# Ledger of designs, part 105: peptides against a protein of PDB entry 4HTP

Target 1, 231 residues: chain A of PDB entry 4HTP
Amino acid sequence: SQTVASHVPFADLCSTLERIQKSKGRAEKIRHFREFLDSWRKFHDALHKNHKDVTDSFYPAMRLILPQLERERMAYGIKETMLAKLYIELLNLPRDGKDALKLLNYRTPTGTHGDAGDFAMIAYFVLKPRCLQKGSLTIQQVNDLLDSIASNNSAKRKDLIKKSLLQLITQSSALEQKWLIRMIIKDLKLGVSQQTIFSVFHNDAAELHNVTTDLEKVCRQLHDPSVGLSD

## One batch from the design tools (peptide; made by RFdiffusion4, then SolubleMPNN)

Design b2_p18_5_s3 (from b2_p18_5, 11 letters changed)
Fold by OpenDDE base, seed 2:
Structure b2_p18_5_s3 (fold): chain B 231 residues (1-231), chain A 18 residues (1-18)
Amino acid sequence: as target 1 above (231 residues)
Amino acid sequence: MSPLEKKVQAKIEEIEAL
């Protein structure tokens, strides 16, 4: 079945998240999220114009924006130290070199950017001169790869986890990888609350999520912003 | 227009042309 997520580049989500993060005011942050959401809904309406009762929703994007609320996908089993080692290997960084040490010691302020403790930002600066300028993954493909990682973690298939991570990394820009890391670690640092994200998505979203704890149900049932829970 | 907005518009135009 056709999904919006299969057509939306992961880069477009990452660019939106980057704009949200860089925005100083709550109103501007909300505007960037709303613009992305509205475009997604318009795409949904166009894509599904002749199809009623589709199960497609904003869920593929929402679960990446609110990764701490993920309940369908099992744990990745991935931490910053694992990613650091993977990048050192993949980029063939000297083990005692500046960039390798930055990744391994990401908690220690070693640079001028004040990014201490933010592994994703440290990784971004290491990746920026070394990675492709544009990624090739859709939101659907990113979710498929993340599903693979979670499944293989559950099955204790470490080699397959590495394979999926390599696919994500090699097909992503430095900016996309920054956000992907934050999605995996489940800390986006957007500067907007979960409640704000839900409120922009739908007026009843926070309430429905509080009751169901099911992000997919929230996205599906409240797909239309004009149709409430009581309707 | 954002990249996504452009893609949406292009898809709408494609569908309307069918």
Scores: peptide ipSAE 0.265, ipTM 0.832, DockQ to the pose 0.632
Fold by OpenDDE base, seed 5:
Structure b2_p18_5_s3 (fold): chain B 231 residues (1-231), chain A 18 residues (1-18)
Amino acid sequence: as target 1 above (231 residues)
Amino acid sequence: MSPLEKKVQAKIEEIEAL
């Protein structure tokens, strides 16, 4: 079945997240999220015109925006140190070189940008001169690859995890990889609370999530912002 | 208009033309 996520580039989500992060005020952060959500809903209505009983929802995007609430996927088993080693290998960085050391020692301030402790930002600056300007992945494809990583981690298939990570990396821009890293590590640093994200999505979203702890159910049942839980 | 909004609009137009 066709989904909105199969048509939306991952780059568009990453650009939205970047705007949210750069925004200083809560109101501006909310605006950027709302604009993305409204566009998604409009796309859904158009794509599923004349098909009322679809299971498609905002869930594919929401699970990337609130990755700490993921319950469908098992743990990735990926930490910053693993990603650092992978990037050093993939980019053929000298192990004693400045960029390799930045990735490995990401907790120590080694650079001018003050990004100490934020691995994703350090990775971004290393990747920016070396990666594609534009990625090719859809939100659906990103989720499929992340599902593969989680499944292979559960199965202890390290080589297959590496393969899926390489597919993500080679098909993503430096900016997309910055956000992908944050999704995997489950810390987006948006400067907006989970409660705020839910409140913008639907007035009853926080309540339904508190009861069900199921992000997909929240996205499906509250797909229409005008239809409440009691309706 | 955001890049996503432009894509949404283009897709709406495509679907309505079918």
Scores: peptide ipSAE 0.253, ipTM 0.827, DockQ to the pose 0.677
Fold by OpenDDE base, seed 4:
Structure b2_p18_5_s3 (fold): chain B 231 residues (1-231), chain A 18 residues (1-18)
Amino acid sequence: as target 1 above (231 residues)
Amino acid sequence: MSPLEKKVQAKIEEIEAL
């Protein structure tokens, strides 16, 4: 079945997240999230105009925005050190070179940008001159690849994990990879709380999540912002 | 309109033309 996530570029989510992160005020952060969400809902209504009983929802995006609440997908087993080594290999970086050392020593305050401890930002600056300017992945494709990584981690298939990671990396811009890394390590650094995200999504979202701990159920049941839990 | 809104609008128009 067709989903909204199969039509929305991952780049559009990443650009939204970038705007949220760069915004100083809570109101601006909320505005950027709301604009993305409203566009998603409009797309859903158009795509499913003739189909009343669909399971499609905001869940594919929400699980990337709130990756710490993921319960369906198992652990990736991926840490910053693994990604650093992968990038050094993939980009053929000299092991003793500046960029390789930045990736490996990402926790040490080095350089002009104050990015110490944020591996994704360190990676972004290394990737920016070396990667594609525009990615080709949809949100659905990103989730499919992440599902593959989690499944293969559970199965201890390291080679297949690497394969899926390479597919993500080679089809993503530096900006998309920055956000992808943050999704994998489950720290987006958006500067907005989980409660704020839920409140913007639906007034009853936080309550339903507290009871069910099921992010998909929250997204599906509260897809319409005008229909409450009691309706 | 945001870049996503433009894409959404274009897709809506495509679907409605079908």
Scores: peptide ipSAE 0.262, ipTM 0.831, DockQ to the pose 0.766
Fold by OpenDDE base, seed 1:
Structure b2_p18_5_s3 (fold): chain B 231 residues (1-231), chain A 18 residues (1-18)
Amino acid sequence: as target 1 above (231 residues)
Amino acid sequence: MSPLEKKVQAKIEEIEAL
């Protein structure tokens, strides 16, 4: 069955997240998220117009926006140091070069951007002149690759983890990779709380999540913003 | 209209045309 996530480019989510991050005010951050969500819901209605009882929901996007609430997918086993080493290898960066050292020592301020401690931002600037301008992955494909990483981590298949990471990296822009890294590390730095995300999604979302701790159930049961938990 | 909104609208039109 077709899902909204199979049609939405990962780039569009990343662009939304970037706009949210760059926005100074809470209201503007909320607006950008709301616009993405509303578009998603409209797409859902169109895609499933003639289909009842679909299980499709905002969950594929929500689990990337709130990765700390992921419970279905097992741990990736990926840290910044692993990603640094992978990028050094993939980009053939000189080990003693400035860019390699920036990635490895991302906690130490080096350079003009002041992005100390934010590995994703350090990676972004290293990647920007070296990567494709536009990615090709859908949200579904990103989730599939992340599922593969988690599964292979559980199975201790490091080579297959690397393979899936390479597929993500080679099909993503620098901006998309910045956000992908943050999703994997589970720190988006959006400047909005989980509560705010839930409140924009549905008035009852925070409550339902507090009870169930199941992000997919929250997304499915509260798919329609006009239908409450008591309805 | 955001890039996503445009894509959504285009897909809606495609689906409705089927």
Scores: peptide ipSAE 0.270, ipTM 0.835, DockQ to the pose 0.743

Design b2_p18_5_s4 (from b2_p18_5, 11 letters changed)
Fold by OpenDDE base, seed 2:
Structure b2_p18_5_s4 (fold): chain B 231 residues (1-231), chain A 18 residues (1-18)
Amino acid sequence: as target 1 above (231 residues)
Amino acid sequence: MSELEKKFQEKIAEIEKL
């Protein structure tokens, strides 16, 4: 079945997240998120115009925006050190080179950029001159690959984990990879709270999530912002 | 209208033609 996530480029989500992060004020951050959400809902209505009973929702995007609340997908088993080694290998970086050392020693960056401890930002600068300008992945494809990683981690299939990671990396821009890393590590650094994201999504979203702890149910049941829990 | 909204509208228009 067709989903909104199968039509939305991952790049569009990443650009929205980038705008949110760069915004200084809460109101501006909220505006960027609301614009993305409203566009998603409009697309949903158009895509499913002739199908009243669909399970499609904002969940594919929401689980990437709030990765700390992921309960369906098992642990990735991926840390910054693993990603560093993978990038060094993939990009054929000299082991004693500046860029390899930056990735491995991401906690103590000697650079002028206040990116100390932010592996995703360090990776971004290494990747920017070396990666595609535009990625080709949809939100659905990203979630499928992340599902594969989690499944293979549970099965202890390290080779297949690497394969899925390589697919993510090779089909993504540097900016998309920055955000993908943050999603995997489960720290987006958006500067907005979970509560704020829920409040923008639906007035009852925080309450429903507190009761169910099920992000998919929240997204499905509260898909229409005009229909509350009491309805 | 944001650039993102324009992109989504274009995609919607493409789907509606399908």
Scores: peptide ipSAE 0.224, ipTM 0.793, DockQ to the pose 0.751; fails the geometry check
Fold by OpenDDE base, seed 5:
Structure b2_p18_5_s4 (fold): chain B 231 residues (1-231), chain A 18 residues (1-18)
Amino acid sequence: as target 1 above (231 residues)
Amino acid sequence: MSELEKKFQEKIAEIEKL
């Protein structure tokens, strides 16, 4: 079945997240999220105009925006150190070189940019001169690859985990990889609370999530902002 | 209209032509 996520580039989500992160103040951050959400809903209405009973929702995007609330997908088993080693290998970085050491020692303030402790930002600067300018992945494809990683982690298939990670990395820009890393590590650093995200999505979203702890159910049942839980 | 909205409208238009 056709989904909105199968048509939305991952780059568009990442650009939105970047704008949210860079924005100062709650109101401006909310504006950027609302614009993305409204565009998504409009696209949904257009895509499904002849199909009233669809299960498609904002869930594929929401689970990437609020990765700490993920309950469907199991743990990735991926940490910053693993990603550092993977990047060193993939980019053929000298192990004793500056960039390799930055990735491995990401917690130690080595640079002037104050990015200490933020692995994703350190990775971004290493990747920027070395990666493609525009990625090719959709939100659905990203979720499919992340599902594969989680499944293979549960199955202890390290080779297949690496394969899926390589697919993500080789098909993504440096900016997309920065956000992908943050999604995997489950820390987006957006500067907006979960409650704010839910409030913008739907007035009843926080309440429904508190009861169900099911992010997909929240996105599906509250897809229409004009239809409440009591309706 | 935001740049993002414009991109989405373009995609919608593309789908409607199919």
Scores: peptide ipSAE 0.229, ipTM 0.800, DockQ to the pose 0.729
Fold by OpenDDE base, seed 4:
Order: sequence, then C-alpha cells, then structure tokens
Structure b2_p18_5_s4 (fold): chain B 231 residues (1-231), chain A 18 residues (1-18)
Amino acid sequence: as target 1 above (231 residues)
Amino acid sequence: MSELEKKFQEKIAEIEKL
C-alpha cells in the first residue's frame, strides 16, 4: 500500500529540521514543525481519501525526528569513527589532510566554528563542496535503508551495512547527510524537547507514549488531533 | 499557504493524475 512517506522527499524533512534548528525561540521552532506535520496530515487525507482502515501514519517521520525513541529498529552499530573512515575512503581524502583530520578528530575544537563534538556539522562542511546539491531519497527509502543497516548489524554483515550506507550517502546532499548522521547517532540538537514535539503532534501523545513506549502506536492512534485517547 | 504545503499539493496533484 502507498504511504505518505513513500512520496515525501527526505530533503523536505531535513529542510524542516534545519529551519527548526536555526530558529530562535520555542514558538518559531514549533511553527516549523507544525507546518510540516499539517502538510503531512493533509497529504495523508488526500492519498487515502478512498481507503479505510489504513495503518499509514506520521510514524516514518516521527521515528527520524525522535530517533532516541526507536524501538522497532535495532542498533545500527555505527559510530562517528566508522563514518569518518568511510567518508575519507569515499571522498578520497588525503589521510593526513585537513578534512580527514577534522573528521577523525571531530571532538577537538578546531578554531572557527565551535562545532567541537558535533560530527554531523564537521561532516557537513567537508561534504558541502563535494556532494550532490539535492538528494533523491524519500523518507520511506531512508527508513528502509536504516532498517537494512540495523538488520545487517544484528547479522554481523559488515559488507551489507557498508552497501546500504553508501546508498544513503551517494543519494543525499550534504545537508541531508548532516541530518542523517544525527539520526543515526540519535542526537538531532533541535533545541526543542521531546515533550514539545509530542504536544504539537497530539495533546495525548506524551501520555500514550509513556504507557506504551510504542512510537508507531502513538502516531497511529493519535493520527487525528481531534480524536483523543478512548477510555 | 506555506511553501511546503504548496509542494505537497503539487505532489498530490501529480499522484491524482496517474
């Protein structure tokens, strides 16, 4: 069955996340998230207009926005050092060069940007002059690739992990990769709390999540903001 | 209407034509 996530570019989510991150103050951050969510719901209604009892929900996006709450997908087994090495290889960076050293020593403050410890930001600046301007992946495709990575990590298939990771990288802009890295590391640095995200999504979302710890169930049961938790 | 909403509406229109 068709899903909203299969039609929404990953770039659109990343652009929204970038706007949220750059926004000063809670209200502006909430506005950007709400705009994305409202657009998603409208798209859902249009896509599923003639279909009853669909299981489609905001879950594919929500699990990327709140990756620390992921329970369906197992651990990726990917660390910053692995990504650094992969980028050095893929981009053919000199190992003793400035960019390679920045990636490997991402925790060390390098003077100008104050991005010490944020591997994704360091990667972004390395990737920006070298990568595609626009990615081609949908949210569904990103989730499928991430599922593959997690599954293959569990199966100890490092070659297949690398394959899926390369697919993500080669089909993504520098900005999309910045956010993808943050999703994998499970730290988006949005400057907005989980509680705020839930409160914007649905008034009962935080409560339902606290009870079920099931993000998909939260997204499915509370898809309609006007329908509360049934007693 | 936000720019994002416009993009989604355009995509919906494309899907409805298929």
Scores: peptide ipSAE 0.235, ipTM 0.803, DockQ to the pose 0.660
Fold by OpenDDE base, seed 1:
Structure b2_p18_5_s4 (fold): chain B 231 residues (1-231), chain A 18 residues (1-18)
Amino acid sequence: as target 1 above (231 residues)
Amino acid sequence: MSELEKKFQEKIAEIEKL
């Protein structure tokens, strides 16, 4: 489909999120997000230059950046323990081995990095020597797979959930998987508030979201930062 | 131009050639 999300690699979003997370100051975090957003808007304008009234927006990215606000797709039914078991199986890790135990006991500090309680970080270090350097998925493809997971969870089709997860995992780098895990668990640990993300996106975004609770509507109606709610 | 912006521009250019 002709959307920005169909052309933007998931890796680019993950790299942006990684920069935001690593940045110490609020201003620097905001800068990284703004750079991604501005690039997205420019790409949108170029992609849709000959088409008016498109429904395409930043929503495919925004729903991954603010996964707590997801209302379109239902619950994934995925927890850290499930992912741990999946990784152990997929990577053929010895169940009594150090790496398997790290994944299963992610809340217990077993290493020097102080990543206890952050499953995504523990997974990252296990995956880093074992995964591709660069993934192949677009933001749209990631969302499609996540939609599949949610729908199959609602239908209690655990086998199909596993299939979609395997597709995500096998086509993603360790870094991309770190962020994907955080998106699924709905905790990105960016160090910036929802309000900050909305304020950078559009001055009226927080207000519109508070009224509608519709993230897609917010992204579509406030796509242009120069056009307000009252315009 | 940020590195990310450059990547987007490259992709735009690829799309425009299609």
Scores: peptide ipSAE 0.188, ipTM 0.783, DockQ to the pose 0.670

Design b2_p18_6_s1 (from b2_p18_6, 10 letters changed)
Fold by OpenDDE base, seed 1:
Structure b2_p18_6_s1 (fold): chain B 231 residues (1-231), chain A 18 residues (1-18)
Amino acid sequence: as target 1 above (231 residues)
Amino acid sequence: MSAFQKRFEKLIQELEEK
């Protein structure tokens, strides 16, 4: 079946997240999220105008925005150290070189940007001059690959995990990879709370999530901002 | 209008033209 996520570039979500992160005020952060959400809902209505009882929702995006609430997909089994080693290999970085050491020792402040402890930012600056400028993945494709990683982690198929990671990396810009890393590590550093995200999505979203702990159910049942839980 | 908004509008337009 057709989904909004199969049409939306992952880059568009990443650009929105980047704007949210860079915004200083809560109101501005909310505005950027709302604009993306409203566009998504508008496209949903157009895509499904001739279809009733669709299961499609904002869930594919929401589970990437709030990855700490993911319950459908099991653990990736991926840490910063694994990603560091993967990038060193993929980019053919000298193992004793400056960039390799920056990735491995990301907790130590060595750069001019003050990004110590933020692996995704360290990776971004290493990747920026070395990778493609425009990614090609949709949100659906990113989720499919992440599903594969989680499944293969559960099955202890490390080679297949690496294969899916390489597919993600080779088809993503440096900026997209920064956010992908944060999604995998489950720390987006947006500067807005989970409660704020839910409140913008739907007035009843936080309540429904507190009861069900089911992010997909929240997104599906509360897809229409004008229809509440009591309706 | 942001770049992503323009892309969304284009996608919607393409759907409506079918």
Scores: peptide ipSAE 0.416, ipTM 0.907, DockQ to the pose 0.921
Fold by OpenDDE base, seed 3:
Structure b2_p18_6_s1 (fold): chain B 231 residues (1-231), chain A 18 residues (1-18)
Amino acid sequence: as target 1 above (231 residues)
Amino acid sequence: MSAFQKRFEKLIQELEEK
């Protein structure tokens, strides 16, 4: 499908999220998000220059940035404990080794970093010396795989869930996996509110979402920042 | 300009060349 998401590397979204998280001030966090969004919209206009009434929008990215608002995709059925066990198996980590224990006991402070309770950060440090330096997935491909996971969870096909997870993992860097984990668990820890994200996206975004609870509709109807709800 | 911005600009340029 000819979409912006099919051209944008997942790594670019992750690097943006990383910058947002590391920024101390609200203004700086907003700047990083706005730069990504503006680039997306510019590319959208170029990609669809000769096509009117396209359904393509920022939705593929927005649903990963605000995963707690996901309504189209059903539950993944994935928890930190499942991911821990999967990584131990995939990386062939000794069960009694320090890295396996870190993943399994991620809630317990170890004093290594200030990452107690943050499974994604713990996983990051375990993965960093063991996985790809650069991922190969686009935002579209990530969403396709996540769709597969949710669908197969509903169908109780654990084998196919594992297959899709392995594809995500083996084609992602440690940094990308950190953010992917947070997207699946639905806690990005960006340090910026949902309201702020919506306000940067469009002045009427929060209002439309409050009424419809439909993130895709919000992204599609309010794709143009100059066109409001009342227009 | 950030790395991703450069990539976006490159992608746009490629579209214009087709």
Scores: peptide ipSAE 0.385, ipTM 0.899, DockQ to the pose 0.917
Fold by OpenDDE base, seed 4:
Structure b2_p18_6_s1 (fold): chain B 231 residues (1-231), chain A 18 residues (1-18)
Amino acid sequence: as target 1 above (231 residues)
Amino acid sequence: MSAFQKRFEKLIQELEEK
């Protein structure tokens, strides 16, 4: 089945998230999110023009924007230390080198960037000169790989987890990986609340989520911003 | 329009051309 997520580059979501993070004011943050959402909805309408009953929604993106609300996939079983070791291996970083130590000791300030405790930012600077400038993954593909990771974690298949991680990493830019890491760790640091995200998405989104705790249901039932819960 | 908005518009256009 065709989905919006299968057509939208993951890079577009990441660039939006980057803009949101860099924005100082709430209004500007909201604007960036709204622009992405509106584009998504417009494309959805075009894609599904002749199909009334579709399950497609903003959910594939929303679950990456609000990863702490994920209930469909189980835990990834991935921590910063695992990622650090993986990057050291993948990038063939000297174990006693500056970059390897930065990744392993990400909680300790090592420079002037003030990114202590933010593994994703530390990783970004290490990756930037070493990885692809442009990624090739769609939002759907990212979610598929994340689903695989969670499933294989539940099945205790570490080899397959690594395989999926490598696919994510090798097909992503440094910026995309920064955000991917934050999605996995479930801390995007956007500077905008969950409530704000829901409010921008739909006036009734927060209420429906509070009742159902089902992010997909929220995205599906409230896909149309003009149609409320009572309709 | 932003770069992603242009891409979305292009995607829509491609759908309409099919």
Scores: peptide ipSAE 0.400, ipTM 0.905, DockQ to the pose 0.904
Fold by OpenDDE base, seed 2:
Structure b2_p18_6_s1 (fold): chain B 231 residues (1-231), chain A 18 residues (1-18)
Amino acid sequence: as target 1 above (231 residues)
Amino acid sequence: MSAFQKRFEKLIQELEEK
């Protein structure tokens, strides 16, 4: 469909998230998020220039940035151990090998990077020398695949869950997979609060979300930062 | 300007040229 998300590479979101995570201060984190958001809004205006009353919004990105607030999509049923096993299989890692053990025992502080307990970071270093340097998925495609995973989890179709995961993995760079994992596990570790994200998005966003708990509604109704909730 | 910003600008330009 004709949405902003169908035109924006998932890599662009991931690079933004990476910058936010690496930033030391709140102000710098905010700047990176704002830059992405402003670009998104500008593109939205261009894309929908001749179309009034569109339902398209920042929601496809926002639901990946704040995955813990997801209410539309059902549970994935995916944990770190499942992903570890999948990667071991996909990458044909020896089960008793160093990399397989790192993935399976991600909670144990054995690494020099201090990434104990952070499965996504451990996976990143395993994936970096083994996967694509550049991914090919759009934000829309990522959401479509995640929808498929959730739907098939509900239907207890493990084979189809694996299929969608493989599509995500094989079309993503190591960096993109790091963030994808964090989105699935619902912990981005950005170092910026939900309140801050909402405040940058729109002055009334936190209030509207607190009342509705509907992230899509927040993104749609408050798409224009100059139009208030009461307007 | 970041790489993604450049890409966004390019996408916008392409839309305007259609």
Scores: peptide ipSAE 0.420, ipTM 0.907, DockQ to the pose 0.918

